# Peptides against a protein of PDB entry 3ZOQ, part 45

Target 1, 223 residues: chain A of PDB entry 3ZOQ
Amino acid sequence: QLLQDSWWNQLKEEFEKPYYQELREMLKREYAEQTIYPDSRDIFNALHYTSYDDVKVVILGQDPYHGPGQAQGLSFSVKPGVKQPPSLKNIFLELQQDIGCSIPNHGSLVSWAKQGVLLLNTVLTVRRGQANSHKGKGWERLTDRIIDVLSERERPVIFILWGRHAQMKKERIDTSKHFIIESTHPSPFSARNGFFGSRPFSRANAYLEKMGEAPIDWCIKDL

## One batch from the design tools (peptide; aimed at target 1 Q70 A131)

Design b2_p23_8_s4 (made by RFdiffusion4, then SolubleMPNN; from b2_p23_8, 14 letters changed)
Fold by OpenDDE base, seed 1:
Structure b2_p23_8_s4 (fold): chain B 223 residues (1-223), chain A 23 residues (1-23)
Amino acid sequence: as target 1 above (223 residues)
Amino acid sequence: DEEENAALLAREEAERAERLAAE
């Protein structure tokens, strides 16, 4: 898959490494023999929508939704026409309470991605109906490198880390340069334990203002 | 921490499974 030049320059060495070649071979078999999400052309959508240089905010997810038509290569995001998953609904509830946005009639976060919100999963593929089925197959090494090269960037980044899985990546982030917003996960199982009321959207924009950058328009228009 | 993380991941997986079953 072709990446933007800015990402290619950062990641080209990874694609030549044995682990990634093994991952690619595995994926070829998986896509041939199983139903894998997202569509193979959408695997790197997070990098397609948000260039390395344009990243303002990172929101980490675990792995793609494993239901039909859901995953679009962006963490927490679902294609238009797809019912909003519970975690995403809670994200929109917090968005409404935080900054007054209306809840959109769809679950696509593409508008965030286009503004510099990197919606990155740590694992970029999944088998239908089998959460984490591609865990430990090589994606984590690549996505760790993505975090690393962002951490090494001079221009600050805001990392939004919901839940323990995402927070485990904090050790890779230079907190002397970059900002971290942490809370419990938006999942119904954890949202009431700290996610609700965490106000990640206004806090992110506050950091952007301090950096002299334009804030994110987090409000999503209906389609 | 690892146990807590594992529990959270399991819950997230369960949530996804429920979504799939509801489709």
Scores: peptide ipSAE 0.034, ipTM 0.656, DockQ to the pose 0.053
OpenDDE base, seeds 2, 3, 4, 5: peptide ipSAE 0.032, 0.031, 0.022, 0.030; ipTM 0.673, 0.686, 0.503, 0.658; seeds 2, 3, 5 fail the geometry check

## One batch from the design tools (peptide; aimed at target 1 Q62 Q70 S187)

Design b2_p24_1 (made by RFdiffusion4)
Pose (drawn by RFdiffusion4):
Order: sequence, then structure tokens, then C-alpha cells
Structure b2_p24_1 (pose): chain A 223 residues (1-223), chain P 24 residues (1-24)
Amino acid sequence: as target 1 above (223 residues)
Amino acid sequence: SLEEEIREEGDGEDIDLLEEHEEE
């Protein structure tokens, strides 16, 4: 068993399939022979921090950060102590305009995960310095199933879909129950074309309040 | 530069967006 019960009860059948076994064998070799991010112990951190039952909001990313000291097994977040990349800086600028939070002295979003924000990348590993290097190796098949089981959940889930790749997942989400907040990506090439001013954080909290759920405290505290 | 920073610190989505911008 690789995950806590709430998730294992939804996903155990996927981990038994040939594609996962092939992916696992490839990763055992690559972690031994080269530099793979995030650290192997951290691959499933988004699901460890945010159980299936506790998921309030899902923020979809693509692949992990490919530099040393960055990836934590969470979309968009970085380990404390490293420089925040441009897209993450833009997420904090939008958060400041929307909610009013000060800009933090680190980029870790673990606080969000602990409050029910699933920071799910669609690809969970990457070779150092080589973006998208683990594309098509089997992670998409698993993360599509993660999206499927969240879409099947009775209690509604709020999906935040930034950019074109994340928005492609709308097909897998049952919008008769679930909420979608979508905009352009926070990358500097697209942030001023819809992401800025989109107010995703207060909009997510409004959906939660309508459902009688506690809102997310989005502000990140300095370390 | 911004492009160098993205290549060093961005993720795959940032790189995809950078490549699409350069092709244009």
C-alpha cells in the first residue's frame, strides 16, 4: 500500500496494472543512475498531505520543477529556501490583489495542502534540467484516474485550471456537480492576458461558503 | 534574462510557453 486509505480505496487497482509496474521499474533505474526530481520519497506528497475525503480545491500543474532544491511533489510550490520561479511569483501577486496577502519570504504551499488544496501535477517526476522528460511514461494515465475518482466524488470539488493543458482536463470532470475556475496560465507570457484579475482564491472560497464548508486561509506566513 | 530564468527555474509548462513564444 503506497497511499493512505481514502486514496488507496480509490486507486489500488491502478497500481496493480502493467503500466504502473513498468513506470516503477523505469524510476528505480533512473533514481539510481541519474538525478530525478522530486526526491523519490516525495512523489505522492500531494496525496499524502490532502486525503481524498479532505479535498476541497484541486490546482492542476504539469510536471515537477527540474532544478535542485525546488520540487516537493506538489504543483507550483517550492521548498523553503529556494528562489520563487516567475509563475509562482505571479501566483503570489494575484493572491495579494485578490485576498490581500503579503508576499511571503518563501514559496512553499504546504499550508494550502494541509487545508484541502490538492496540488496535483499530471506528471510526477522529471530528469534534472530536462523539462517534460518523463512525459508519456505512465504518469498521465495515473493522474487522469486521480481526476476521474475526484469527479466521481459525491461532495463537490473546485477545480482551478490555469492554462491550456490544465483546461484539457475539463472533459474528465462532471460539471453537474463540480466547479471550474479557469484562466490563462500564470507564466509571464500569459499572466496579463486573464490570470491577473481572475480572483481564483476568493472565488474558490465563495463556492466553499455556499456549500457550508470552511474557506481556505490562503495567506502564506514567513519562515 | 527572463528566458534564461525560465529555462533554469521554470517547469515544463513554462518551457512549452517559452518555445511557443520563440516560434512565433

Design b2_p24_1_s1 (made by RFdiffusion4, then SolubleMPNN; from b2_p24_1, 11 letters changed)
Fold by OpenDDE base, seed 2:
Structure b2_p24_1_s1 (fold): chain B 223 residues (1-223), chain A 24 residues (1-24)
Amino acid sequence: as target 1 above (223 residues)
Amino acid sequence: SLEEEIRKYGNAADIEILEEALKK
């Protein structure tokens, strides 16, 4: 797939590596033989909406939602018209408590992405109804590289790491340049253990302001 | 139930966290 020039320049070498070629071949078979999410055209939406240079904030997810019409290539985000998953609902609850945003009538986080919030999953595809089915197939190596090149960037990035899986990526982040916001995962069975009250949105904006960057408008309008 | 909802609408992380919680 074609990427923006800024990402292409950072990742072009990865796409030529054997692991990615194998991943690509696997994906070709998967998409041909069964239902895979997101749509193949949406796999790299996170990179499409947010260029390498425009990344201000990174929110790491694990893998896409595996239900019909849910995944849109952005971590935690669902297409309009789709019921908000429990974790996403909690994200919006925290958003409301943190900075006073209304809970939107949809679950699309595209507006965040367009403002420089890289909504990146570690694994970018999934089989329908089979969560984590594409774990260990090569995506992690690519997305690790994405984290690496962002970490290597001179312009600071804010990494929001919810839960242990995302937090495992801390070792790849140069904390001398970049900021990390950590809490438990927004999942209902973890949110009360630290996610609620963590105020990641205001904290992210505070860092952006300190950097002389425009803050993110985290509030999402109804559709 | 919340568990059913997570299994139906959640992603891998959601399910993993649920399963961990169920083990406790």
Scores: peptide ipSAE 0.564, ipTM 0.932, DockQ to the pose 0.863
OpenDDE base, seeds 1, 3, 4, 5: peptide ipSAE 0.563, 0.562, 0.562, 0.561; ipTM 0.932, 0.931, 0.931, 0.931

Design b2_p24_1_s2 (made by RFdiffusion4, then SolubleMPNN; from b2_p24_1, 11 letters changed)
Fold by OpenDDE base, seed 5:
Order: structure tokens, then C-alpha cells, then sequence
Structure b2_p24_1_s2 (fold): chain B 223 residues (1-223), chain A 24 residues (1-24)
């Protein structure tokens, strides 16, 4: 099967639907004819690193970085050795101000994913050099379902929603069970309007502690 | 420039935030 059992049980019906079959066929063509990111084996890395049951926090992104070697199937994250994008730099600045973490010398957020932070983009692929090129091709329906099944989960989830795009998903989240942390986007062009000082990391951990769960170690070690 | 960097390497959200800011 494509995914871990926990996710497969939640999403298997989606993979049988026409929209996903069409998406898959589209992706086959795209990967054959174009340079598509991330690597096809990395498309579902967010789900691979964080099982359905292990999700503690969700951080929603829009679509992958579209430059060579950047995307690794995790929202906001870039592979080691790749220059940190400006938004990611600001994420680390807020992390430092929030809980005192050092700025890492790389941009990989895999350590977060392994601890239960689902780093989910709403669109999971992109053409090289063409941001949002795979918008409206079916990913949004699948990722909406991912949000839905998490919202339906009895064990609470913390959703971190930076910017308008992510916040549009708020209506899908049962706030009677789950927690939402909202602010402006970490982009240099919006971070000073609310992202900086929002302290999403300490706030997330505060919720986790209230639920009796282990907090996330947000600090990222150098490689 | 930062704008050039975002346009070249930024994701959709990055570009959208840039464009929104430039409208102001």
C-alpha cells in the first residue's frame, strides 16, 4: 500500500475516486514530461514521517518550493544544503524569540515531522519554476480530506495556520476538540504584521502539556 | 533583492504575500 496503515485506513477511499485517479494520471505525465518537485518518492513525506495517530500539530503550507533541490515533501522545509527561503528564516527567528532555539544551519524540518508535526501542503507537487502550477488538479481535495479526518479524530490536534490560504481551512476544523493558532504568514512582507511575536511554538507546547502529551522539541540541531 | 529571491525561489504563498504587499 502507498501509505502507512493509519493513513491508508483514513484515505483509502479517496484513492479510488475519479479525481485522484485523474490526478495520478496527470502526475505521471508531468513527471515524465516536466521537472516536478518534490521527487515522486517524497510527495507523501509528511504522511510518511507522521502517522495519522501520531499527529500532534499540523502546519499548513500552500505548495512546494519549485527550485532545484528545495522541496522534500514537507511544508516550509528544504533539504539540507539548500539556502533557507526567507519565510523559513523568519520561522526560525520567531522560534528563537519564542523559545530560545538557535538558528539551524539548514532548513530541514524533518525533526519536527518525526515528533508528530504534520507539515502538510495543500498542493503536494509543483513544476520547476512555476509556483502553484498544480493548483486545482486534485491535491486540494485530498488534503482537505486529510484535514477532515484529523478534525474528526477524537484525540485533539493543534493546527497552526499562517496566512490567508491556511486560514481558509479553519472552517473544516472542529474547534470544540481541536486548537488553532493563527497569525500572518512568516513571509518578510507579512511577518511584522502578526507572525513575529505570535509565539506559535510555545503556545503549541502549552496545549500539548494541557492534554497530557509530550511537548515538541522545536529546536533543530545543526548538521 | 528579497523580492527577486522570492520570485525566483519562493513558493506560491511567498509570492502571493509579496504581491499583496506590493499592492499597498
Amino acid sequence: as target 1 above (223 residues)
Amino acid sequence: SLEEEIRQYGNAADIEELEEARKK
Scores: peptide ipSAE 0.544, ipTM 0.924, DockQ to the pose 0.775
OpenDDE base, seeds 1, 2, 3, 4: peptide ipSAE 0.523, 0.530, 0.534, 0.503; ipTM 0.919, 0.921, 0.920, 0.913

Design b2_p24_2 (made by RFdiffusion4)
Pose (drawn by RFdiffusion4):
Structure b2_p24_2 (pose): chain A 223 residues (1-223), chain P 24 residues (1-24)
Amino acid sequence: as target 1 above (223 residues)
Amino acid sequence: LLEDYEDYDFSSQEEYEAALREYE
């Protein structure tokens, strides 16, 4: 068993399939022979921090950060102590305009995960310095199933889909139950074309309040 | 190329600046 019960009860059949076994064997070799991020113990951190039953909001990313000290097994977040990359700085700028939060002295979003924000990348590992190097190796198949089981959940889930790749997942989401907040990506190339001013954080909290759920405290505290 | 950059999450400012020069 690789995950806590709420998730294992939804996903155990996927981990038994040949594609996962092939992916696991490739990763055992690559972690021993080269530098792979995030650290192997951190691959499933988004699901460890945010159980299936506790998921309130899902923020979809693509692949982990590919530099030293960055990836935590969470979409968009970085370990405390490293510089915040441009897209993450833009997320904090939008958060400041929307909610009013000050800019934090670190980029860790673990507080969000602990409050029910699933920071799910669609690909869970990467070779150092080589973006998208683990594309098509089997992670998409698993993360599509993670999206499927969240879409099948009775209690509604709020999906935040930034950019074109994340928006492609709309086909897998049952919008008769679930909420979609979508905009352009926070990358500097596209942040001023819709992401800025989109107010995703207050919009997510409004959907939660309508359902009688506690809102997320989005502000990140300095370390 | 531009569509990739619009939907890309750069790991560093330097990577971003290199992508901007290539795009220009």

Design b2_p24_2_s1 (made by RFdiffusion4, then SolubleMPNN; from b2_p24_2, 12 letters changed)
Fold by OpenDDE base, seed 1:
Structure b2_p24_2_s1 (fold): chain B 223 residues (1-223), chain A 24 residues (1-24)
Amino acid sequence: as target 1 above (223 residues)
Amino acid sequence: LREELEDTSFPSEEELERAREELE
């Protein structure tokens, strides 16, 4: 599946590198022999929905949800009809408190992606029921490159970094050009320690307005 | 607790292990 031209221009060299070739071969075996999420056609949905040039905001996740029908290639997002995971529920709670949005009856963040919110996991595939099963297989190198090329972009980007895992990527971001919003992770384990009340959505929009860009409509309509 | 631990967006393996140890 081909990427948009803007992403292809930024990433084409990565796909020819040995690490990605090995990753691809691994994935072929995994998808053939195991149940892997998301669907192979959805692996790069974050890049499909949000072109390189259209990225306004980046939200980093770890790896896809490993339950049936959950992952749709977007960080924190679940397909319609899927129960909202705890972290996502807390995201919507903060969204409600931050800017008054109603909690949607689904967990799809596609509307964010279509507006320029890159919902990127650092690892883009997972085995069913086995969190981080594809960690260290090559995805991190590719997604690091995605962060790098965004950091190198002249037009500023807003990076929302929830939790330590995401915040470790801060060193790759040129803070002279780009904005970073940091807090604890929305997970129930950490949300009360800083995520709640962090108001990442209004803060992101404030930066966008300062840049002369249209703010994100973070409110998600019911399906 | 189970639902929280099954949230794949968080925590990392290291953090998950620490959390499990603290809850036991």
Scores: peptide ipSAE 0.042, ipTM 0.693, DockQ to the pose 0.180
OpenDDE base, seeds 2, 3, 4, 5: peptide ipSAE 0.024, 0.018, 0.011, 0.025; ipTM 0.607, 0.439, 0.445, 0.615; seed 2 fails the geometry check

Design b2_p24_2_s2 (made by RFdiffusion4, then SolubleMPNN; from b2_p24_2, 16 letters changed)
Fold by OpenDDE base, seed 5:
Structure b2_p24_2_s2 (fold): chain B 223 residues (1-223), chain A 24 residues (1-24)
Amino acid sequence: as target 1 above (223 residues)
Amino acid sequence: LLEEAQDTSFPSDEELAKMKELLA
């Protein structure tokens, strides 16, 4: 399916730039010669599920899960039937403690995406078993532009920035218009240092309510 | 419920041309 019109209007100039054409050629080669995640059809799922105008919340990740069957083009999310990765488990633990949601029996965050939560990785592809293997290949320039056009939007956005990598993008966000929720990363290595108890879900909804917008239903139903 | 899969990852040159035409 073609990219949604709202995102196309914001990103069409990027797709014509040399860096993106080089990225595209690289990806064509990588997908032909290597096992790359997510499935090529799922690379832009974050933009497919959440239009530019419908974005209410942004959750930034680094790059996709690099194991078989895991990545589905949404940050932190895994396909149904896939064991929940440690960071995702901690996200659900915080969700439970924050607003009382049950821990779902799957790891798909598609329901968030459909409500306006842009689950964006800064790098949108990865080679099997090789974390960050597609770092510095052009994705960051595109995803920086995604952040930029959201920052330029008049209607406020809530950016949830877990960990240093995501927080490095704060300089691109107009904090006079948009809201930032920051904490340590949900990774087991950092979650106890500030992620747990940060209550990003209730805080995000509080901002949405202040803006007169419908809150996100963060609770995920079992499949 | 099954998740909805997308058909394309990134626009092809042909798709970009079609999109430009459609949105002109």
Scores: peptide ipSAE 0.023, ipTM 0.522, DockQ to the pose 0.016
OpenDDE base, seeds 1, 2, 3, 4: peptide ipSAE 0.022, 0.019, 0.019, 0.018; ipTM 0.524, 0.514, 0.493, 0.482; seeds 2, 4 fail the geometry check

Design b2_p24_2_s3 (made by RFdiffusion4, then SolubleMPNN; from b2_p24_2, 15 letters changed)
Fold by OpenDDE base, seed 5:
Structure b2_p24_2_s3 (fold): chain B 223 residues (1-223), chain A 24 residues (1-24)
Amino acid sequence: as target 1 above (223 residues)
Amino acid sequence: MLAEAEDTSFPSDEELAAAKEALA
């Protein structure tokens, strides 16, 4: 697959670094020995769907869904035909309450990605059935660099940071240029403690409009 | 045409196949 030049220009130096080479070798072994998600061709889907220059909004996740057919290389997103995970259901509930969107009959967030919503996990791979199995293997360094180069961009970005894990990345974001929307995580364990009613979608669009940019159409059509 | 660079960031199918053979 091809990485868009806009991202390649920002990240090419990372791919040459020892940590990334070690990560790559680890991934070769992992994909060879066991089931890893997402599919190897889908690892960088967030960057494929949303160019560096087209990023308007960033939504950070932790790591991919670890069940069969779920992960598609986009944070919180699941492939069509896959049952919506609890966190995603809550995202759609908040979307409905925030801006009146209907709950879609699928869990694919590709339409957001195509509009400039970078759906980035901090860790981009996972072993089947083993959440966080690839934590601390090098992905975080790359994805930190992705955050850094976006933070360095002159054109403002909106970062939506759900939960403590994502919020820890706030220190890497130049808040003099970029906007941050924070709440508790959409997980059933935390959603009632601040995620519901946080209105991240309308708030993001309000920032976009203030910047003179086109808002995101957050409403997802049924397939 | 957006200039695209070859994504060498993850193992190619060929590299994965070779890795599987080497580990088998």
Scores: peptide ipSAE 0.031, ipTM 0.616, DockQ to the pose 0.020
OpenDDE base, seeds 1, 2, 3, 4: peptide ipSAE 0.012, 0.010, 0.010, 0.009; ipTM 0.445, 0.437, 0.460, 0.433

Design b2_p24_2_s4 (made by RFdiffusion4, then SolubleMPNN; from b2_p24_2, 13 letters changed)
Fold by OpenDDE base, seed 3:
Structure b2_p24_2_s4 (fold): chain B 223 residues (1-223), chain A 24 residues (1-24)
Amino acid sequence: as target 1 above (223 residues)
Amino acid sequence: LREELEDTSFPSDEELEEARKLLE
């Protein structure tokens, strides 16, 4: 997959490293022998939709949805026509409570990505029906580098870190330059313990406004 | 709900395990 020039300049050294070459070889075997999500052409959709320079907000996920037709290379997002997963439903509930958006009739977050919301999973592929099946295979090193180069960027970034997995990345973020919004995960089993009422969307926009940047239009239109 | 949760991988392994236990 060909990345935008801005990301390529930041990540080109990683792609030449042995760990990534090994990851690539692993993925070739996996896609040949297993059903892997997302489609290989969609693996880097988060970087395709949101250039390095255009990143305003980062929302970290763990790994892609592992059901048929769900994953589209964006954290928490599902392709149109796919039933909204429980965590995504809760995200939209919080969105409604936070800033009054209606709940969309689909689960695609592409509109966020196009506005500068990097919807990044720490692991970018998964076997069908096997959550975290590609954990520890090299993706984490690449996505850590993505976080690092964003942290090193002079222009501030807002990191939204839902749940423990995402929050473990906080140590990589220069909080003297960047903003962090933390809460429990939107999962039905954790959302009521802090995610609901955390108002990440209005808080993110408040930071953007303080920086003199255009806020994100978080409201998603029906398709 | 359990099936739907199993189809999502975004919660951490620990959080997913906790969720599964709660539904059992």
Scores: peptide ipSAE 0.042, ipTM 0.706, DockQ to the pose 0.160
OpenDDE base, seeds 1, 2, 4, 5: peptide ipSAE 0.041, 0.041, 0.034, 0.011; ipTM 0.690, 0.688, 0.653, 0.485

Design b2_p24_3 (made by RFdiffusion4)
Pose (drawn by RFdiffusion4):
Structure b2_p24_3 (pose): chain A 223 residues (1-223), chain P 24 residues (1-24)
Amino acid sequence: as target 1 above (223 residues)
Amino acid sequence: SYFGEPKVEPPESLDEPYDVSDTS
């Protein structure tokens, strides 16, 4: 068993399939032979921090950061102590305009994960310095199933879909129950074309309050 | 370890972080 019960009860059948076994064997070799991010112990951190039952909001990313000391097994977040990349800086600028939070002295979003924000990348590993190097190796098949089981959940889930790739997942989400907040990506190429001013954080909290759920405290505290 | 033991090597750092692969 690789995940806590709430998730294992939804996903155990996927981990028994040939594609996962092939992916696992490739990763055992690659972690021994080269530099793979995030650290192997951290691959499933988004699901460790945010159980299936506790998921309030899902923020979809693509692949992990590919530099040293960055990836934590969470979408968009970085380990404390490393510089914040441009897209993450833009997320904090939008958070400041929307909610009013000060800009933090680190980029870790673990606080969000502990409050029910699933920071799910669609690909969970990457070779150092080589973006999208683990594309098509089997992670998409698993993360599509993670999206499927969240879409099948009775209690509604709020999906935040930034950019074109994340928006492609709308087809897998049952919008008769679930909420979608979508905009252009926070990358500097696209942030001023819709992401800025989109107010995703207060909008997510409004959906939660309508359902009688506690809102997320989005502000990140300095370390 | 479930994914085996990783490569042992000295730590490394960068002057600037890599950003997300998705830009659009």

Design b2_p24_3_s1 (made by RFdiffusion4, then SolubleMPNN; from b2_p24_3, 10 letters changed)
Fold by OpenDDE base, seed 2:
Structure b2_p24_3_s1 (fold): chain B 223 residues (1-223), chain A 24 residues (1-24)
Amino acid sequence: as target 1 above (223 residues)
Amino acid sequence: PFFGEPKVEPPQSESEPPDESEKE
């Protein structure tokens, strides 16, 4: 028996809904007519790297990076060789101050994803040079369902909610079962207002340990 | 599926090329 993908079991009904079919047809046109990020094969990388059952931590982003070669289907993450965006640099600065990790020579967060950190954007595609260009096209409904099915899961999840956009999803999270870590966004415009010193990495691991789960190795090795 | 919707598919490889950082 082909092991069904744990996410497929949770999301198959969404993929059959009209809104998703309309989104999919829109995306076909967009990818044919425009430069869209990430690569069409990378859109669901967050779900590919982190199965439904393996999710320990969720980090919510807004939408993918819209520059060439940047987006790899994981929130805040960039492909190796890509210059670290300002928000990601601040994430690594906080990581260093929180738990003593070195700043990696790349911006790939795939090592987190492989450990059960779901790096989910609320919108999974973007036009080149046009931030939020695919906002309100149907992705939010799917990603809300992703949050919902995680919230419904018996095994607890830790949600890291940086900034107001991510924090708006708090209403969908059963806080009787799940843990929330909130701060300002890692963006240079907000990081000094609460992100720095928020210690999300050590706090997440403290919750994991309390639940009897293995902590995340947040330290990223150089490539 | 064209957009890699969750199915029994392996994770994609990490090794694609560098381009410049834009501001979030």
Scores: peptide ipSAE 0.184, ipTM 0.614, DockQ to the pose 0.106
OpenDDE base, seeds 1, 3, 4, 5: peptide ipSAE 0.022, 0.020, 0.018, 0.039; ipTM 0.608, 0.591, 0.577, 0.583; seeds 1, 5 fail the geometry check

Design b2_p24_3_s2 (made by RFdiffusion4, then SolubleMPNN; from b2_p24_3, 9 letters changed)
Fold by OpenDDE base, seed 5:
Structure b2_p24_3_s2 (fold): chain B 223 residues (1-223), chain A 24 residues (1-24)
Amino acid sequence: as target 1 above (223 residues)
Amino acid sequence: PFFGEPKQEPPESEDEPPDESERE
């Protein structure tokens, strides 16, 4: 099976559907003929690091970074040794201002994922240098299902929705049961319009504590 | 998942523009 048991139980039917089989065949060709990110073994890293039952927080991205060595299958995250992209730098600036964390010397958010922060892109692959090149190929149907099964979960989830793309998914979220944190995107083009000062990290932890759950340690240690 | 291809080597060019997702 492609996924750990908790996700497999929720998503196994999707992998048998024609749309996913077509996506899979497309991806086989893409990875054989083009430079595709992330590595094929890292596509589902968000689901590997954070089980269905362990999800506390969801942070939605659009698609993976399309530069060399950047994408690691987690939204906004980059592999150690990779220069932090502008949006990620702004995320760390807000993290510092919100809860006093130091800015890490790397861009890996794996520590968040291991604590129950699902770092999910809506599209899980991209061609080198071609942003959104795999948009509309089937990933959105799978990731919509991921959002749906989380929305249907009895145990509440916190959804952090930065920017318009992520906020469009709000219609799939039962807001009577789940908590939504919305702001502008951390991009340099939008961060000053509401992302900075939005304090998503402290707000998420405040909600977790209210629910009787352990807060996320958002501070990232240097490597 | 693994589609039968080997792990990709790092490309020679490191100068790629930021992703459009970083502009939204």
Scores: peptide ipSAE 0.020, ipTM 0.571, DockQ to the pose 0.490
OpenDDE base, seeds 1, 2, 3, 4: peptide ipSAE 0.018, 0.020, 0.020, 0.020; ipTM 0.562, 0.567, 0.576, 0.576

Design b2_p24_3_s3 (made by RFdiffusion4, then SolubleMPNN; from b2_p24_3, 13 letters changed)
Fold by OpenDDE base, seed 5:
Structure b2_p24_3_s3 (fold): chain B 223 residues (1-223), chain A 24 residues (1-24)
Amino acid sequence: as target 1 above (223 residues)
Amino acid sequence: PFFGEPLERPPETEEEPPDESEKE
């Protein structure tokens, strides 16, 4: 059964707009004719796991992983049993160095999502083997609206912006209300230039505690 | 939910253990 979600109240107007209707029709064709990731039921997993009211932290990604079985509708996250991608490995290395968490035997970040970490990609679908294949098709307009409605929220949000793509969204964030953590991207090509040692997890928790909110348990249990 | 449908929070369930069939 469909459950009422606080996101629907924030986004219902977007779903009625022509751009989203066109996106939806495009996606219907893509899923019918191509191998598209994630599964169509998992596209909105970030919003399913983390309601509008429950968002404490936002981590922005670009688009889903384009390999078989990888994408699960959460930025940087992979399904259990999937080999951890290089960027995710570096995220876990920083997590270990920052707050002492063990490196998990899987790459699922669902436990973060359930605690109020919105793991949002700016583009929510991809063709198999074709990175950014759904860029500029309408997702960015919806996900910009997601950022906007969070920025407009009175209750503060922490935005973790890794790399230039995510940092371009900073202009949409009211920095008088919301806290931003910026560094280079966790990718092997950039991690050594500022991601490692950036300590985003402890910094996020320190800010949550300052606001009187419960910190995130960033440590991920083995499956 | 599908495109443009009301959102649904998944039930509180444990994720399945790693499956070799899901490995790349």
Scores: peptide ipSAE 0.026, ipTM 0.554, DockQ to the pose 0.054
OpenDDE base, seeds 1, 2, 3, 4: peptide ipSAE 0.020, 0.016, 0.019, 0.023; ipTM 0.555, 0.519, 0.553, 0.550; seeds 2, 4 fail the geometry check

